# Peptides against a protein of PDB entry 6J07, part 33

Target 1, 107 residues: chain A of PDB entry 6J07
Amino acid sequence: GQRGWFCGSVSQDLRQFWVAEGGTISDPRAADFLFSCDASHPDTLRIYQSLDYIEDNATVFHAYYLSAVANAKIKNSVALGHFILPPACLQKEIRRKIGSFIWEQDQ

## One batch from the design tools (peptide; aimed at target 1 L90)

Design b2_p25_7_s3 (made by RFdiffusion4, then SolubleMPNN; its pose is not in this set)
Fold by OpenDDE base, seed 4:
Structure b2_p25_7_s3 (fold): chain B 107 residues (1-107), chain A 25 residues (1-25)
Amino acid sequence: as target 1 above (107 residues)
Amino acid sequence: DKYREAALLELEEEKKKEEEEEELE
C-alpha cells in the first residue's frame, strides 16, 4: 500500500501530489510513509517519541522527496533513502557521514 | 543505497550512545 502521514509542516501542494499519484493519507500508526519538512515541528517530534520509531519500525522522510519526484525526468530516479529525516539532535553527525542532506543542497 | 545505510547506521549509533549516557547518570 501507499498510506502516508504528513506533518503539519508539509504544504498542501505536496499532500495533493501524494494523493494524485495514488497515495492515501492516514494517521501515523497506519501509515507506510511518514513525511515532514521540519524535524523540530511538534508533529514530527511526537513521531520521534513514539514507540514505533524508538523500536526502529518507523522512518520519517523529508517531504521534499515528493517535490523531487514530481520534477524528475526519469521515473523512479529519485531515491527515497536519500531523504531520511532524522531528529535534529542527530543531524550533525549524520551530515559528517553522508554530507549535506539533498533537500539542503537543492535549496 | 549508501545514504540510507549511512543515515540509519548513524541514527542507531547515536541512539545507543544516548542510552549508554543515560545509564551512567
Scores: peptide ipSAE 0.032, ipTM 0.428, DockQ to the pose 0.098
OpenDDE base, seeds 1, 2, 3, 5: peptide ipSAE 0.024, 0.031, 0.026, 0.022; ipTM 0.470, 0.430, 0.471, 0.467

Design b2_p25_7_s4 (made by RFdiffusion4, then SolubleMPNN; its pose is not in this set)
Fold by OpenDDE base, seed 3:
Structure b2_p25_7_s4 (fold): chain B 107 residues (1-107), chain A 25 residues (1-25)
Amino acid sequence: as target 1 above (107 residues)
Amino acid sequence: DKYRDAALLELEKEREEKEREELEE
């Protein structure tokens, strides 16, 4: 499905784009996709602390993915996997291993 | 793909390390 949850850090424009592309907005438990622009936002922190996330049944993505899709000439050229948003405490090590996140490069 | 797999692997490693440290306390 295409049910999405949005952290309060995500702009209304990106939410509207999600809906315009056929997505629906739901609570985190029912969502297939979780979007955030800030791993330290209280809404996102609650996700990281949830049982669903701890049990690897949920993944948080940076909402910049939606912006990338909106601006891409080829819609399916944007890889969702490049937009995984890990907890802040893990980002340093991840950057060390695989480099800076794509949303940091384009901002 | 490659980026996703690497990110997930690193995430899992860090979680396992944290869990181990918490169990040793």
Scores: peptide ipSAE 0.037, ipTM 0.499, DockQ to the pose 0.098
OpenDDE base, seeds 1, 2, 4, 5: peptide ipSAE 0.023, 0.032, 0.031, 0.028; ipTM 0.470, 0.496, 0.485, 0.468

Design b2_p25_8 (made by RFdiffusion4)
Pose (drawn by RFdiffusion4):
Structure b2_p25_8 (pose): chain A 107 residues (1-107), chain P 25 residues (1-25)
Amino acid sequence: as target 1 above (107 residues)
Amino acid sequence: FEEELEERNEQVMEEIVSEALEELE
């Protein structure tokens, strides 16, 4: 049983794969998986500013997780953690902090 | 509400950065 919803800014291909394969597939408002290909000004904001996100009851994953699984053998490997989709206001700093050298570490 | 949201965003950023750096070790 895997319920999941997609923001408006998600390729139909990814939705189709979600429908085709996985646990028992359903796509309600709340659901169990929160997928998006965007974090700027799409329906996804409704997750980031929910009390569930604040209380650690919601994590948005990039919908390309489904693309990675579709290009994997079946459903094995492809850990979720690699597809955490943080709010866009954070992404600029997240990339710099990760990409910076050890002699920099600016903060 | 805004303060709690900022704290949550900061926690999420720190967790993502720390896990990514641990993978590069």

Design b2_p25_8_s1 (made by RFdiffusion4, then SolubleMPNN; from b2_p25_8, 10 letters changed)
Fold by OpenDDE base, seed 4:
Structure b2_p25_8_s1 (fold): chain B 107 residues (1-107), chain A 25 residues (1-25)
Amino acid sequence: as target 1 above (107 residues)
Amino acid sequence: MEEKLEERNKKLAEEIVKRKLEEQE
């Protein structure tokens, strides 16, 4: 199964899509996938401060991934790895190297 | 713990950059 946690910054529409696709919603400790739309949201910040994150057992993804999947013409054509949401403190330096994040380009 | 967090963040940044650059190739 697909167990997902959602930051409060994620819309109900995206949460509903997750469930419609067979996913379930759980707390972050039990979740296989962590979704957020705001690295600075308190919910997400708690993830970045957790042992699971520090020990590389948790990764936060931007929930826009789900929107991209919903609109994808080809199944599995959207790469989850391109939607890794880093802490806010890293985003500037990352943008200097990659230009912008995918979720920002599509906005 | 701060050192471990910084290490995690550094690796995360490198991963993100690597994935993006590979896509651009």
Scores: peptide ipSAE 0.691, ipTM 0.931, DockQ to the pose 0.625
OpenDDE base, seeds 1, 2, 3, 5: peptide ipSAE 0.691, 0.690, 0.690, 0.690; ipTM 0.931, 0.931, 0.931, 0.931

Design b2_p25_8_s2 (made by RFdiffusion4, then SolubleMPNN; from b2_p25_8, 15 letters changed)
Fold by OpenDDE base, seed 4:
Structure b2_p25_8_s2 (fold): chain B 107 residues (1-107), chain A 25 residues (1-25)
Amino acid sequence: as target 1 above (107 residues)
Amino acid sequence: MQQKLEERNQKLADRIVAEKLAEQQ
């Protein structure tokens, strides 16, 4: 299914969009997708500290993905892989290689 | 556990870079 967890940093509008598209909202342990808008938010930090994350069974995605999907002109043209949200401690070095994250470019 | 976390983080960073590179191709 499409079970999603949302950090407190994610707006209610995006949560509602998820549900409107057929998704359900669950706790992070049961979720298939983890969404956040802030890698430094306490909710998200707990994910990065979890065993699921460490064992590569959990990945956090920036919730802007949902906005991109909502505004996409072409069906299935938005790649979730472009919205992987890494811990804050990694972001600077990643930016040195890729420039800016997609959610930063579209701000 | 710190070592495992660092390894996970490195893997994640590599994945993100790879995804971006693939987009540019």
Scores: peptide ipSAE 0.690, ipTM 0.933, DockQ to the pose 0.644
OpenDDE base, seeds 1, 2, 3, 5: peptide ipSAE 0.689, 0.687, 0.688, 0.686; ipTM 0.933, 0.933, 0.933, 0.933

Design b2_p25_8_s3 (made by RFdiffusion4, then SolubleMPNN; from b2_p25_8, 14 letters changed)
Fold by OpenDDE base, seed 4:
Structure b2_p25_8_s3 (fold): chain B 107 residues (1-107), chain A 25 residues (1-25)
Amino acid sequence: as target 1 above (107 residues)
Amino acid sequence: MEKKLKERQEKLAERIVKRKLEEQK
């Protein structure tokens, strides 16, 4: 299924795109995909503290993925795995190793 | 729970880094 949860940091436009592509919007527990644009947003922080997340049964993705999909020239060419949004406390360390996240490169 | 959280974070970081570095090959 395509059940998605959206942090309050995600624009209505991206939410609408999700629905237009056949997705539905649900609460975090029911969602298959969790989208956020801000790892420090209270909504996202609550996800990071949840048992589902801690037990590696949930992943937060940067909602910019949806924008990338919308602009993609080839369907399914955008890799969701590149848009995993880690907690803010990890981002600096990760950037030292990879340079920057995709959503930052396109800014 | 703190231990589990730290483990989750470490695994996540490793996953992200590994994925990105493999793509850069």
Scores: peptide ipSAE 0.546, ipTM 0.901, DockQ to the pose 0.561
OpenDDE base, seeds 1, 2, 3, 5: peptide ipSAE 0.544, 0.544, 0.543, 0.544; ipTM 0.900, 0.901, 0.901, 0.901

Design b2_p25_8_s4 (made by RFdiffusion4, then SolubleMPNN; from b2_p25_8, 11 letters changed)
Fold by OpenDDE base, seed 2:
Structure b2_p25_8_s4 (fold): chain B 107 residues (1-107), chain A 25 residues (1-25)
Amino acid sequence: as target 1 above (107 residues)
Amino acid sequence: MEKKLEERNRKLAERIVSEALAEQQ
């Protein structure tokens, strides 16, 4: 199965969905996927400061991806690449170029 | 390490923008 780490900002429902789909929950270092709903959460900030992140061996994804997968008619129709969660310091400049993040469009 | 972090962040931003713009087209 796939190993995932979850920031404290992620709801228990999304964590349960991950497990229901065959995933397991692990610490950040062992995880294949890192999920967060808040780039400014202390848990997520620690990821952005980690060697794994700095060395381009770790990427944080917005947990809304899991919600999108759960609601998709076709499971493969949701692209994980569209849910990369960047540090807060980058978000404004990125929005100037793309408009808004996918997880913000339903809010 | 700060320089490396800045480089990582720039790469990440570029990746995100590229993915998003590709989807919009």
Scores: peptide ipSAE 0.691, ipTM 0.933, DockQ to the pose 0.624
OpenDDE base, seeds 1, 3, 4, 5: peptide ipSAE 0.689, 0.688, 0.690, 0.688; ipTM 0.933, 0.932, 0.933, 0.933

## One batch from the design tools (peptide; aimed at target 1 A30)

Design b2_p26_1 (made by RFdiffusion4)
Pose (drawn by RFdiffusion4):
Structure b2_p26_1 (pose): chain A 107 residues (1-107), chain P 26 residues (1-26)
Amino acid sequence: as target 1 above (107 residues)
Amino acid sequence: EEALEEAEEITEELGHFDSSLVKSLL
């Protein structure tokens, strides 16, 4: 049983794959999986500013997780943690902090 | 406090997210 919802800014291909394969597939408002290909001004904001996100009861994953699984053997591998989709207001700094050299570490 | 009330209203409108399966996979 894997319930999941998609923000408006998600390729229909990814939705179709979710419908086709996985646990028992359903796509309600709340659901178990929260997928998006955006974090700027889409329906996804309704997750980031929910009490569930604040209370660590919601994590938004990039919908390309489904693309990675579709291009994997079946469902194995493809760990979720690689597809955490943080709020866009954080992304600029997340990339810099990760991509910076050890002699920089600016903060 | 007002921000938490607004966040609670969003959660009531959408329903509570169930992250138990996601947490177990992570």

Design b2_p26_1_s1 (made by RFdiffusion4, then SolubleMPNN; from b2_p26_1, 11 letters changed)
Fold by OpenDDE base, seed 4:
Structure b2_p26_1_s1 (fold): chain B 107 residues (1-107), chain A 26 residues (1-26)
Amino acid sequence: as target 1 above (107 residues)
Amino acid sequence: SEELERARAIRDELGAVDNSLVKELL
């Protein structure tokens, strides 16, 4: 899909990049991709509380993915799956068991 | 936890995908 939703935590630059690449911006219900930079942002929290998310029909990705793609020498070297943004309450455990998030490593 | 395992599974699955859906756009 080409429809994306963006949390208010995502910069306008990344939104513009999405559009420049041919994407459109929509509400989260119609979006194919959900992007956020803050799991604790109210916009993102509403996603986590939605039926789509609870029923495993939605996934939130860290918008840093778009930055990584934009800056990657090899575009296909950036895997979207590395940018899953889980609820804040799970992040500590995830870091412990899986490792630090890629967007944190690059900071 | 169950949610952790779910997140891990999704990550692994998406990580193994060719990013075809994204490549159509980006």
Scores: peptide ipSAE 0.081, ipTM 0.641, DockQ to the pose 0.059
OpenDDE base, seeds 1, 2, 3, 5: peptide ipSAE 0.075, 0.027, 0.079, 0.078; ipTM 0.623, 0.577, 0.639, 0.636

Design b2_p26_1_s2 (made by RFdiffusion4, then SolubleMPNN; from b2_p26_1, 10 letters changed)
Fold by OpenDDE base, seed 1:
Structure b2_p26_1_s2 (fold): chain B 107 residues (1-107), chain A 26 residues (1-26)
Amino acid sequence: as target 1 above (107 residues)
Amino acid sequence: DAALEAARAIQEELGKVDNSLVKKLL
């Protein structure tokens, strides 16, 4: 699928890139992909609190993925799995085990 | 921490798969 939901923390430029590449924008329930730039944003928190997320039927990705794809010399070189955005309460421990997130490295 | 382990497992699995639909789109 190519339906995406965007947290209010995501810039309009990244949303426009998604649409320009053929994606559509939908509500979280209909979306195939959920994008956010802030795990503490109210929009994202509502996702984390939803039954779909709690039951592991939803995944939130950092919208920096779209920027990485846009700038990649090789189109298929960017792995979406590297951009999973977990709740803030888990991020510290994840960084301890696997290192800093990709979107933090380029900031 | 079960939640952490689950999150890591998901990330690892997603990292191994080729997101063909997204890569085709973008």
Scores: peptide ipSAE 0.028, ipTM 0.568, DockQ to the pose 0.060
OpenDDE base, seeds 2, 3, 4, 5: peptide ipSAE 0.024, 0.028, 0.026, 0.025; ipTM 0.535, 0.548, 0.532, 0.538

Design b2_p26_1_s3 (made by RFdiffusion4, then SolubleMPNN; from b2_p26_1, 9 letters changed)
Fold by OpenDDE base, seed 1:
Structure b2_p26_1_s3 (fold): chain B 107 residues (1-107), chain A 26 residues (1-26)
Amino acid sequence: as target 1 above (107 residues)
Amino acid sequence: EEELERARAIREELGRVDNSLVKKLL
């Protein structure tokens, strides 16, 4: 499906892009995709604390994915999996082992 | 470390997805 939930940390521009590309916006329970720009935002923290997430039935993605898609020269070349947004408590260790997240590399 | 391993596994699995998922989204 194309149902997405958005943390309050996500700009309206990215939300509008999602809708313009055929997506719809829903609550977290109904959403197929969860987008956030801040793992420490209260909205995102509530997702991490939910049973769906704890039981590995939900994944949070960084909304920068949408920006990357919008700017991609080759459509469908952006890998969604590169934009998994883990809880803040895991990010330091992930950066150490895998490297900086893709949304941090252009900064 | 357990959560780290799960996150890495998920990232790799989703990273291998082809254009079909993106087309599904857009």
Scores: peptide ipSAE 0.104, ipTM 0.611, DockQ to the pose 0.060
OpenDDE base, seeds 2, 3, 4, 5: peptide ipSAE 0.027, 0.026, 0.042, 0.086; ipTM 0.522, 0.521, 0.574, 0.591

Design b2_p26_1_s4 (made by RFdiffusion4, then SolubleMPNN; from b2_p26_1, 11 letters changed)
Fold by OpenDDE base, seed 5:
Structure b2_p26_1_s4 (fold): chain B 107 residues (1-107), chain A 26 residues (1-26)
Amino acid sequence: as target 1 above (107 residues)
Amino acid sequence: ADALARAEAIRRELGAVDNSLVKALL
């Protein structure tokens, strides 16, 4: 199913959109999708420090994905893969290689 | 290095997954 966890950095509007689309909200261990708007937020840091994440069994996505989906002129044009949110310590190197993250371009 | 490589790989792999496909998998 659509079980999602949300960092405290994610707005209530985006959480409500997730639920409106048929998703449910769960704790990180039960969640299929993990959403955050801040890799440095304590909630997200706990995910990165978790055994599941360390063992490469979890992925954090930037919640801006939900905003992009909600506001897309073409609904199926948004790719979730563009919204991988890595730990802050990796972001500088990723930006150097790939460029600014998609959520930063619209900020 | 491993985490970076994984993050980049995931971005490449999931980059082709559009919204419709995601909803189908959810």
Scores: peptide ipSAE 0.138, ipTM 0.675, DockQ to the pose 0.059
OpenDDE base, seeds 1, 2, 3, 4: peptide ipSAE 0.132, 0.128, 0.042, 0.138; ipTM 0.674, 0.671, 0.602, 0.682

Design b2_p26_2 (made by RFdiffusion4; failed a check: the pose's geometry)
Pose (drawn by RFdiffusion4):
Structure b2_p26_2 (pose): chain A 107 residues (1-107), chain P 26 residues (1-26)
Amino acid sequence: as target 1 above (107 residues)
Amino acid sequence: SERFPQKEEVLEEAKESFEELLEELE
């Protein structure tokens, strides 16, 4: 049983794959998986500003997770953690902090 | 208000795999 919802800014291909394969597939408002290909001004904001996100009851994953699984053998591997999709207001700093050299570490 | 409660298993799996990714990057 894997319920999941997609923001408006998600390729129909990815939705189709979600429907085709996985646990028992359903796509309600709340659901168990929260997928998006955007974090700027799409329906996804309704997750980031929910009490569930504040209380650590919601994590938004990039919908390309489904693309990675579709290009994997079946469903194995492809850890979720790689597709954490943080709020866009954080992404600029997340990339810099990760990409910076050890003699920099600016903060 | 809208509610989006994910399963605990999904959150644990995402947390552990993300911590492992951070360790690999370090």

Design b2_p26_2_s1 (made by RFdiffusion4, then SolubleMPNN; from b2_p26_2, 14 letters changed; failed a check: the pose's geometry)
Amino acid sequence: GERYRMKKEVLDEVRESHKKILEEIQ

Design b2_p26_2_s2 (made by RFdiffusion4, then SolubleMPNN; from b2_p26_2, 13 letters changed; failed a check: the pose's geometry)
Amino acid sequence: SESYRMSKEVLEEVKKSYKELLEKIQ

Design b2_p26_2_s3 (made by RFdiffusion4, then SolubleMPNN; from b2_p26_2, 12 letters changed; failed a check: the pose's geometry)
Amino acid sequence: SEVFRQSKEVLEKTKKSYKELLEKIQ

Design b2_p26_2_s4 (made by RFdiffusion4, then SolubleMPNN; from b2_p26_2, 13 letters changed; failed a check: the pose's geometry)
Amino acid sequence: SEVFRQSKEVLDEVKASHERILKEIQ

Design b2_p26_3 (made by RFdiffusion4)
Pose (drawn by RFdiffusion4):
Structure b2_p26_3 (pose): chain A 107 residues (1-107), chain P 26 residues (1-26)
Amino acid sequence: as target 1 above (107 residues)
Amino acid sequence: SVSYSQPSSLDTENELRRELETLALE
């Protein structure tokens, strides 16, 4: 049983794969998986500003997780953590902090 | 308001998400 919803800015291909394969597939408003290909001004904001996101009851994953699984053997591997999709207001700093050298670590 | 509650199996990803947010805010 895997319920999941997709923001408007998600390739139909990814939605089709979600429908095709996985646990029992359903796609309601709340659901169990929160997928998006965007974090700027799409429906996804409705997640980031929900009390569930604040209370650690919601994590948005990039919908390309489904693309990675589709190009994996079946469903194995492809850990979720690699597809955490944080708010866009954070992404600029997340990339820099990860990409910076050890003699920099600016903060 | 819609409740976007996820199952407890995603607690590790919630911790990782919080680590990323903390890192960006530092």

Design b2_p26_3_s2 (made by RFdiffusion4, then SolubleMPNN; from b2_p26_3, 13 letters changed)
Fold by OpenDDE base, seed 1:
Structure b2_p26_3_s2 (fold): chain B 107 residues (1-107), chain A 26 residues (1-26)
Amino acid sequence: as target 1 above (107 residues)
Amino acid sequence: EVDYTQPKEYDSLVELQRKLEELALS
Protein backbone atom coordinates (compact mmCIF):
# COMPACT_ATOMS: atom_id res chain seq x y z
CA GLY B 1 0.00 0.00 0.00
CA GLN B 2 0.80 3.70 -0.07
CA ARG B 3 -0.64 4.80 3.26
CA GLY B 4 1.63 6.88 5.45
CA TRP B 5 1.50 8.23 8.98
CA PHE B 6 3.45 11.35 9.90
CA CYS B 7 4.71 12.51 13.25
CA GLY B 8 4.04 16.13 14.10
CA SER B 9 7.76 16.69 13.69
CA VAL B 10 7.49 16.23 9.92
CA SER B 11 7.06 19.34 7.79
CA GLN B 12 3.99 19.90 5.69
CA ASP B 13 6.21 20.06 2.61
CA LEU B 14 7.31 16.46 3.05
CA ARG B 15 3.73 15.37 3.65
CA GLN B 16 2.67 17.13 0.47
CA PHE B 17 5.44 15.41 -1.45
CA TRP B 18 4.19 12.05 -0.21
CA VAL B 19 0.70 12.82 -1.47
CA ALA B 20 2.01 14.22 -4.75
CA GLU B 21 3.83 10.94 -5.34
CA GLY B 22 0.61 8.98 -4.90
CA GLY B 23 0.60 8.37 -1.17
CA THR B 24 -2.22 8.89 1.28
CA ILE B 25 -2.22 10.02 4.90
CA SER B 26 -3.61 7.72 7.57
CA ASP B 27 -3.52 7.00 11.28
CA PRO B 28 -0.61 4.85 12.45
CA ARG B 29 -2.69 1.69 12.80
CA ALA B 30 -3.73 1.77 9.14
CA ALA B 31 -0.45 3.12 7.77
CA ASP B 32 1.98 1.10 5.68
CA PHE B 33 4.82 3.52 6.44
CA LEU B 34 5.51 5.58 9.55
CA PHE B 35 7.57 8.76 9.17
CA SER B 36 9.14 10.96 11.83
CA CYS B 37 11.91 13.52 12.17
CA ASP B 38 12.27 13.16 15.94
CA ALA B 39 12.52 9.90 17.85
CA SER B 40 11.81 11.83 21.05
CA HIS B 41 8.65 13.50 19.80
CA PRO B 42 5.57 12.39 21.76
CA ASP B 43 3.87 11.18 18.57
CA THR B 44 6.82 8.93 17.75
CA LEU B 45 7.20 7.74 21.32
CA ARG B 46 3.60 6.52 21.21
CA ILE B 47 4.56 4.38 18.21
CA TYR B 48 7.57 2.90 20.00
CA GLN B 49 5.38 2.11 22.99
CA SER B 50 2.68 0.43 20.91
CA LEU B 51 2.20 -3.32 20.78
CA ASP B 52 2.57 -3.25 17.01
CA TYR B 53 6.08 -1.85 17.33
CA ILE B 54 7.10 -4.00 20.27
CA GLU B 55 5.96 -7.08 18.39
CA ASP B 56 7.94 -6.05 15.28
CA ASN B 57 4.87 -5.25 13.21
CA ALA B 58 5.84 -1.61 12.68
CA THR B 59 8.90 0.34 11.57
CA VAL B 60 9.55 4.06 11.87
CA PHE B 61 11.51 5.84 9.15
CA HIS B 62 13.11 9.25 9.19
CA ALA B 63 11.12 11.56 6.93
CA TYR B 64 14.37 12.89 5.45
CA TYR B 65 14.00 9.91 3.14
CA LEU B 66 11.30 11.83 1.29
CA SER B 67 13.54 14.86 0.97
CA ALA B 68 16.32 12.68 -0.40
CA VAL B 69 13.95 11.15 -2.94
CA ALA B 70 12.64 14.56 -3.96
CA ASN B 71 16.15 15.84 -4.61
CA ALA B 72 17.62 12.72 -6.18
CA LYS B 73 18.55 12.64 -9.84
CA ILE B 74 17.12 9.14 -9.94
CA LYS B 75 14.23 8.74 -7.52
CA ASN B 76 14.67 5.00 -7.04
CA SER B 77 18.34 5.43 -6.13
CA VAL B 78 17.47 6.25 -2.52
CA ALA B 79 17.18 3.22 -0.24
CA LEU B 80 14.47 3.42 2.41
CA GLY B 81 16.42 1.01 4.58
CA HIS B 82 19.03 3.67 5.26
CA PHE B 83 16.40 5.75 7.02
CA ILE B 84 15.18 3.44 9.76
CA LEU B 85 14.63 5.59 12.86
CA PRO B 86 15.10 3.56 16.04
CA PRO B 87 14.25 4.78 19.53
CA ALA B 88 16.61 7.43 20.84
CA CYS B 89 17.91 5.14 23.55
CA LEU B 90 19.38 2.83 20.91
CA GLN B 91 20.86 5.41 18.58
CA LYS B 92 24.11 6.05 20.44
CA GLU B 93 25.28 2.47 20.22
CA ILE B 94 24.08 2.17 16.64
CA ARG B 95 26.22 5.17 15.71
CA ARG B 96 29.17 3.66 17.51
CA LYS B 97 28.96 0.32 15.75
CA ILE B 98 27.64 1.25 12.32
CA GLY B 99 28.16 4.99 11.93
CA SER B 100 26.18 8.22 11.85
CA PHE B 101 22.69 8.17 10.40
CA ILE B 102 22.32 9.41 6.86
CA TRP B 103 20.06 12.29 7.90
CA GLU B 104 22.88 13.53 10.12
CA GLN B 105 25.26 13.78 7.16
CA ASP B 106 25.56 16.36 4.43
CA GLN B 107 23.92 15.12 1.28
CA GLU A 1 9.55 7.36 -9.16
CA VAL A 2 9.52 5.50 -5.88
CA ASP A 3 7.41 2.35 -5.62
CA TYR A 4 5.80 2.15 -2.19
CA THR A 5 3.63 -0.86 -3.01
CA GLN A 6 6.13 -3.66 -2.41
CA PRO A 7 5.30 -5.41 0.86
CA LYS A 8 8.25 -7.77 0.59
CA GLU A 9 10.64 -4.84 0.72
CA TYR A 10 8.92 -3.54 3.82
CA ASP A 11 9.27 -6.90 5.52
CA SER A 12 12.99 -6.85 4.88
CA LEU A 13 13.25 -3.37 6.37
CA VAL A 14 11.51 -4.51 9.52
CA GLU A 15 14.02 -7.31 9.83
CA LEU A 16 16.84 -4.84 9.27
CA GLN A 17 15.55 -2.69 12.11
CA ARG A 18 15.49 -5.71 14.39
CA LYS A 19 19.05 -6.56 13.46
CA LEU A 20 20.19 -3.01 14.12
CA GLU A 21 18.59 -3.04 17.53
CA GLU A 22 20.20 -6.35 18.39
CA LEU A 23 23.57 -5.04 17.29
CA ALA A 24 23.18 -1.91 19.38
CA LEU A 25 22.36 -3.93 22.47
CA SER A 26 25.15 -6.48 22.03
Scores: peptide ipSAE 0.029, ipTM 0.553, DockQ to the pose 0.260
OpenDDE base, seeds 2, 3, 4, 5: peptide ipSAE 0.021, 0.021, 0.029, 0.021; ipTM 0.505, 0.508, 0.568, 0.506

Design b2_p26_3_s3 (made by RFdiffusion4, then SolubleMPNN; from b2_p26_3, 14 letters changed)
Fold by OpenDDE base, seed 4:
Structure b2_p26_3_s3 (fold): chain B 107 residues (1-107), chain A 26 residues (1-26)
Amino acid sequence: as target 1 above (107 residues)
Amino acid sequence: EVDYTQPPEFEPLVKKRRELEELALS
């Protein structure tokens, strides 16, 4: 489905785009997609601290994915997997090994 | 307990997430 949860760090514009594209907004327990723009935001931290996330059963995506989708010239050309948002404490080392995140490249 | 488990179709993405985190900790 297209049930999404949004961290408080995500703009209302991106939330509205999600809904306009047929998505619904739900609490994180009911959501299929978890979106955030800030891995250090308390809302997102709560997800990282959840058992489901710790047990590798949940994924947080950077909400910039939605912006990329909105601006893509080819429908379905944006890979969601490129927008996985890891915990803040891991990001530096990830960048060192595989480069800057896509949302950082475009800003 | 809060259940954030995503549907099976997202398992490949969860796997990718795990790989990124594992990469960071390796």
Scores: peptide ipSAE 0.484, ipTM 0.808, DockQ to the pose 0.578
OpenDDE base, seeds 1, 2, 3, 5: peptide ipSAE 0.457, 0.448, 0.458, 0.463; ipTM 0.801, 0.798, 0.798, 0.801

Design b2_p26_3_s4 (made by RFdiffusion4, then SolubleMPNN; from b2_p26_3, 14 letters changed)
Fold by OpenDDE base, seed 3:
Structure b2_p26_3_s4 (fold): chain B 107 residues (1-107), chain A 26 residues (1-26)
Amino acid sequence: as target 1 above (107 residues)
Amino acid sequence: EIDYTQPASFESERELMRQIEELALA
């Protein structure tokens, strides 16, 4: 199983899905995957300010990835990399240059 | 179980985010 950390912005349903799929819940330092639904949430901000993140040894993912997996006919058809959640200060430029994030699009 | 074996796509997105970060902070 994989170890995941969850920001307080993530619903209990998504946390439960993670566990149901074989994941465990851990603190940020021990986690393999960091999930958040809000780059401005204090929990997520602490991640962005951490040494691991600053040194590019940590990545935050939008928890909508789990919802997309839950709804997909083929679970591995959902690309985790498309759900990288950068700091809020970068999101405007990303949307301008690349486009809206998947979790912001109609599904 | 969720399949996390997506190294190519993951690294591509990380590199893209890094490039955008550099542009945004310039």
Scores: peptide ipSAE 0.152, ipTM 0.708, DockQ to the pose 0.148
OpenDDE base, seeds 1, 2, 4, 5: peptide ipSAE 0.147, 0.145, 0.155, 0.129; ipTM 0.704, 0.704, 0.718, 0.687; seeds 4, 5 fail the geometry check

Design b2_p26_4 (made by RFdiffusion4)
Pose (drawn by RFdiffusion4):
Structure b2_p26_4 (pose): chain A 107 residues (1-107), chain P 26 residues (1-26)
Amino acid sequence: as target 1 above (107 residues)
Amino acid sequence: SVESNTATEEQKERFEEEFNPPLYPA
């Protein structure tokens, strides 16, 4: 049983794969998986500003997780943590902090 | 382990009432 929802900015291909394969597939408003290919001004904001996100009851995953699974053998591997999709206001700093050298670590 | 939505059913119902996100079926 895997319920999941997609923001408007998600390739139909990814939605089709979600429908095709997985646990029992359903796609309601709340669901169990929260997928998006965007974090700027799409429906996804409605997750980031929900009390569930604030209370650690919602994590948005990039929908390309489904693309990675589709290009994996079946469903094995492809850990979710690699597809955490944080709010866009954070992404600029997340990339720099990760990509910076050890003699920099600016903060 | 990483999970996407750990909200209870009551919390999910509240979310649907507060935000009512659109549905995009395949």

Design b2_p26_4_s1 (made by RFdiffusion4, then SolubleMPNN; from b2_p26_4, 9 letters changed)
Fold by OpenDDE base, seed 5:
Structure b2_p26_4_s1 (fold): chain B 107 residues (1-107), chain A 26 residues (1-26)
Amino acid sequence: as target 1 above (107 residues)
Amino acid sequence: PIYSVTASEEQKEEFEKKFNLPLYPA
């Protein structure tokens, strides 16, 4: 499935790209993919505080992934795993272990 | 409004593992 939920922080352009590539837009509970551009946005915070997320049944991805796919010659060359958007309280430690996030490098 | 979220050491480890997952578009 290609059902996606979008935080209010995600632009309409990226949402439209998702739909143009065959995706649909749904609520978080029905979505296969959760997209956000801001870990501090209230919409995203509600996801982090949800039971599904706490029980490790949900993952939030930075919507910059969609921009990377749009710019890639080979679509499957972009790894979605590189765009995991963790809660703000975890980001500093993650950067120390793995490095700066891709969306921070390009923007 | 500003909200805070806390995470356990287990949650931190899980995220570190997830960053290395080769998830590609279908």
Scores: peptide ipSAE 0.023, ipTM 0.539, DockQ to the pose 0.038
OpenDDE base, seeds 1, 2, 3, 4: peptide ipSAE 0.023, 0.023, 0.023, 0.023; ipTM 0.536, 0.542, 0.530, 0.531; seed 2 fails the geometry check

Design b2_p26_4_s2 (made by RFdiffusion4, then SolubleMPNN; from b2_p26_4, 8 letters changed)
Fold by OpenDDE base, seed 1:
Structure b2_p26_4_s2 (fold): chain B 107 residues (1-107), chain A 26 residues (1-26)
Amino acid sequence: as target 1 above (107 residues)
Amino acid sequence: PIYSVTATEEQKAAFEKEFNLPLYPA
C-alpha cells in the first residue's frame, strides 16, 4: 500500500505530491511509509522511541525522496533505500563509512 | 538497542551495511 505518515517537518507540497501520486496519509501505526525532514523533530523522535521502531518493524525515510521522485526523468530510478533517515546518533558514523546523505548533497 | 547512543561499533557497522543497499518501492 501507499499509506504515509508525515512528520511536522515535512512541507505541505511534498505531502500534496504524495497524495497526487495516489498515496494516502495516516497515523504512524497504520502507515506503510514514514517520512520526515528532521531526525531531531519531536514527531520523528517519538517514532524512534516507539516499540515498532525499536523492534525493527518501522523505518523512517527522508521526505526529500518525494522531491527526487518528482524530478526524476525515469520512473523507478530513485531508490528509497538511499533516503533512510536514521536517528542522529548513528548518522555521523554512516556519513563516515558510506558518505553524505543525498538530501545533504543536493541542498 | 542498535539505535541507541550506546550501540557498539559492530552494531553500527551492521546497520550501515544493511541500509546501504538500494531499496525500491513496491
Scores: peptide ipSAE 0.033, ipTM 0.577, DockQ to the pose 0.037
OpenDDE base, seeds 2, 3, 4, 5: peptide ipSAE 0.031, 0.030, 0.032, 0.032; ipTM 0.559, 0.561, 0.566, 0.559

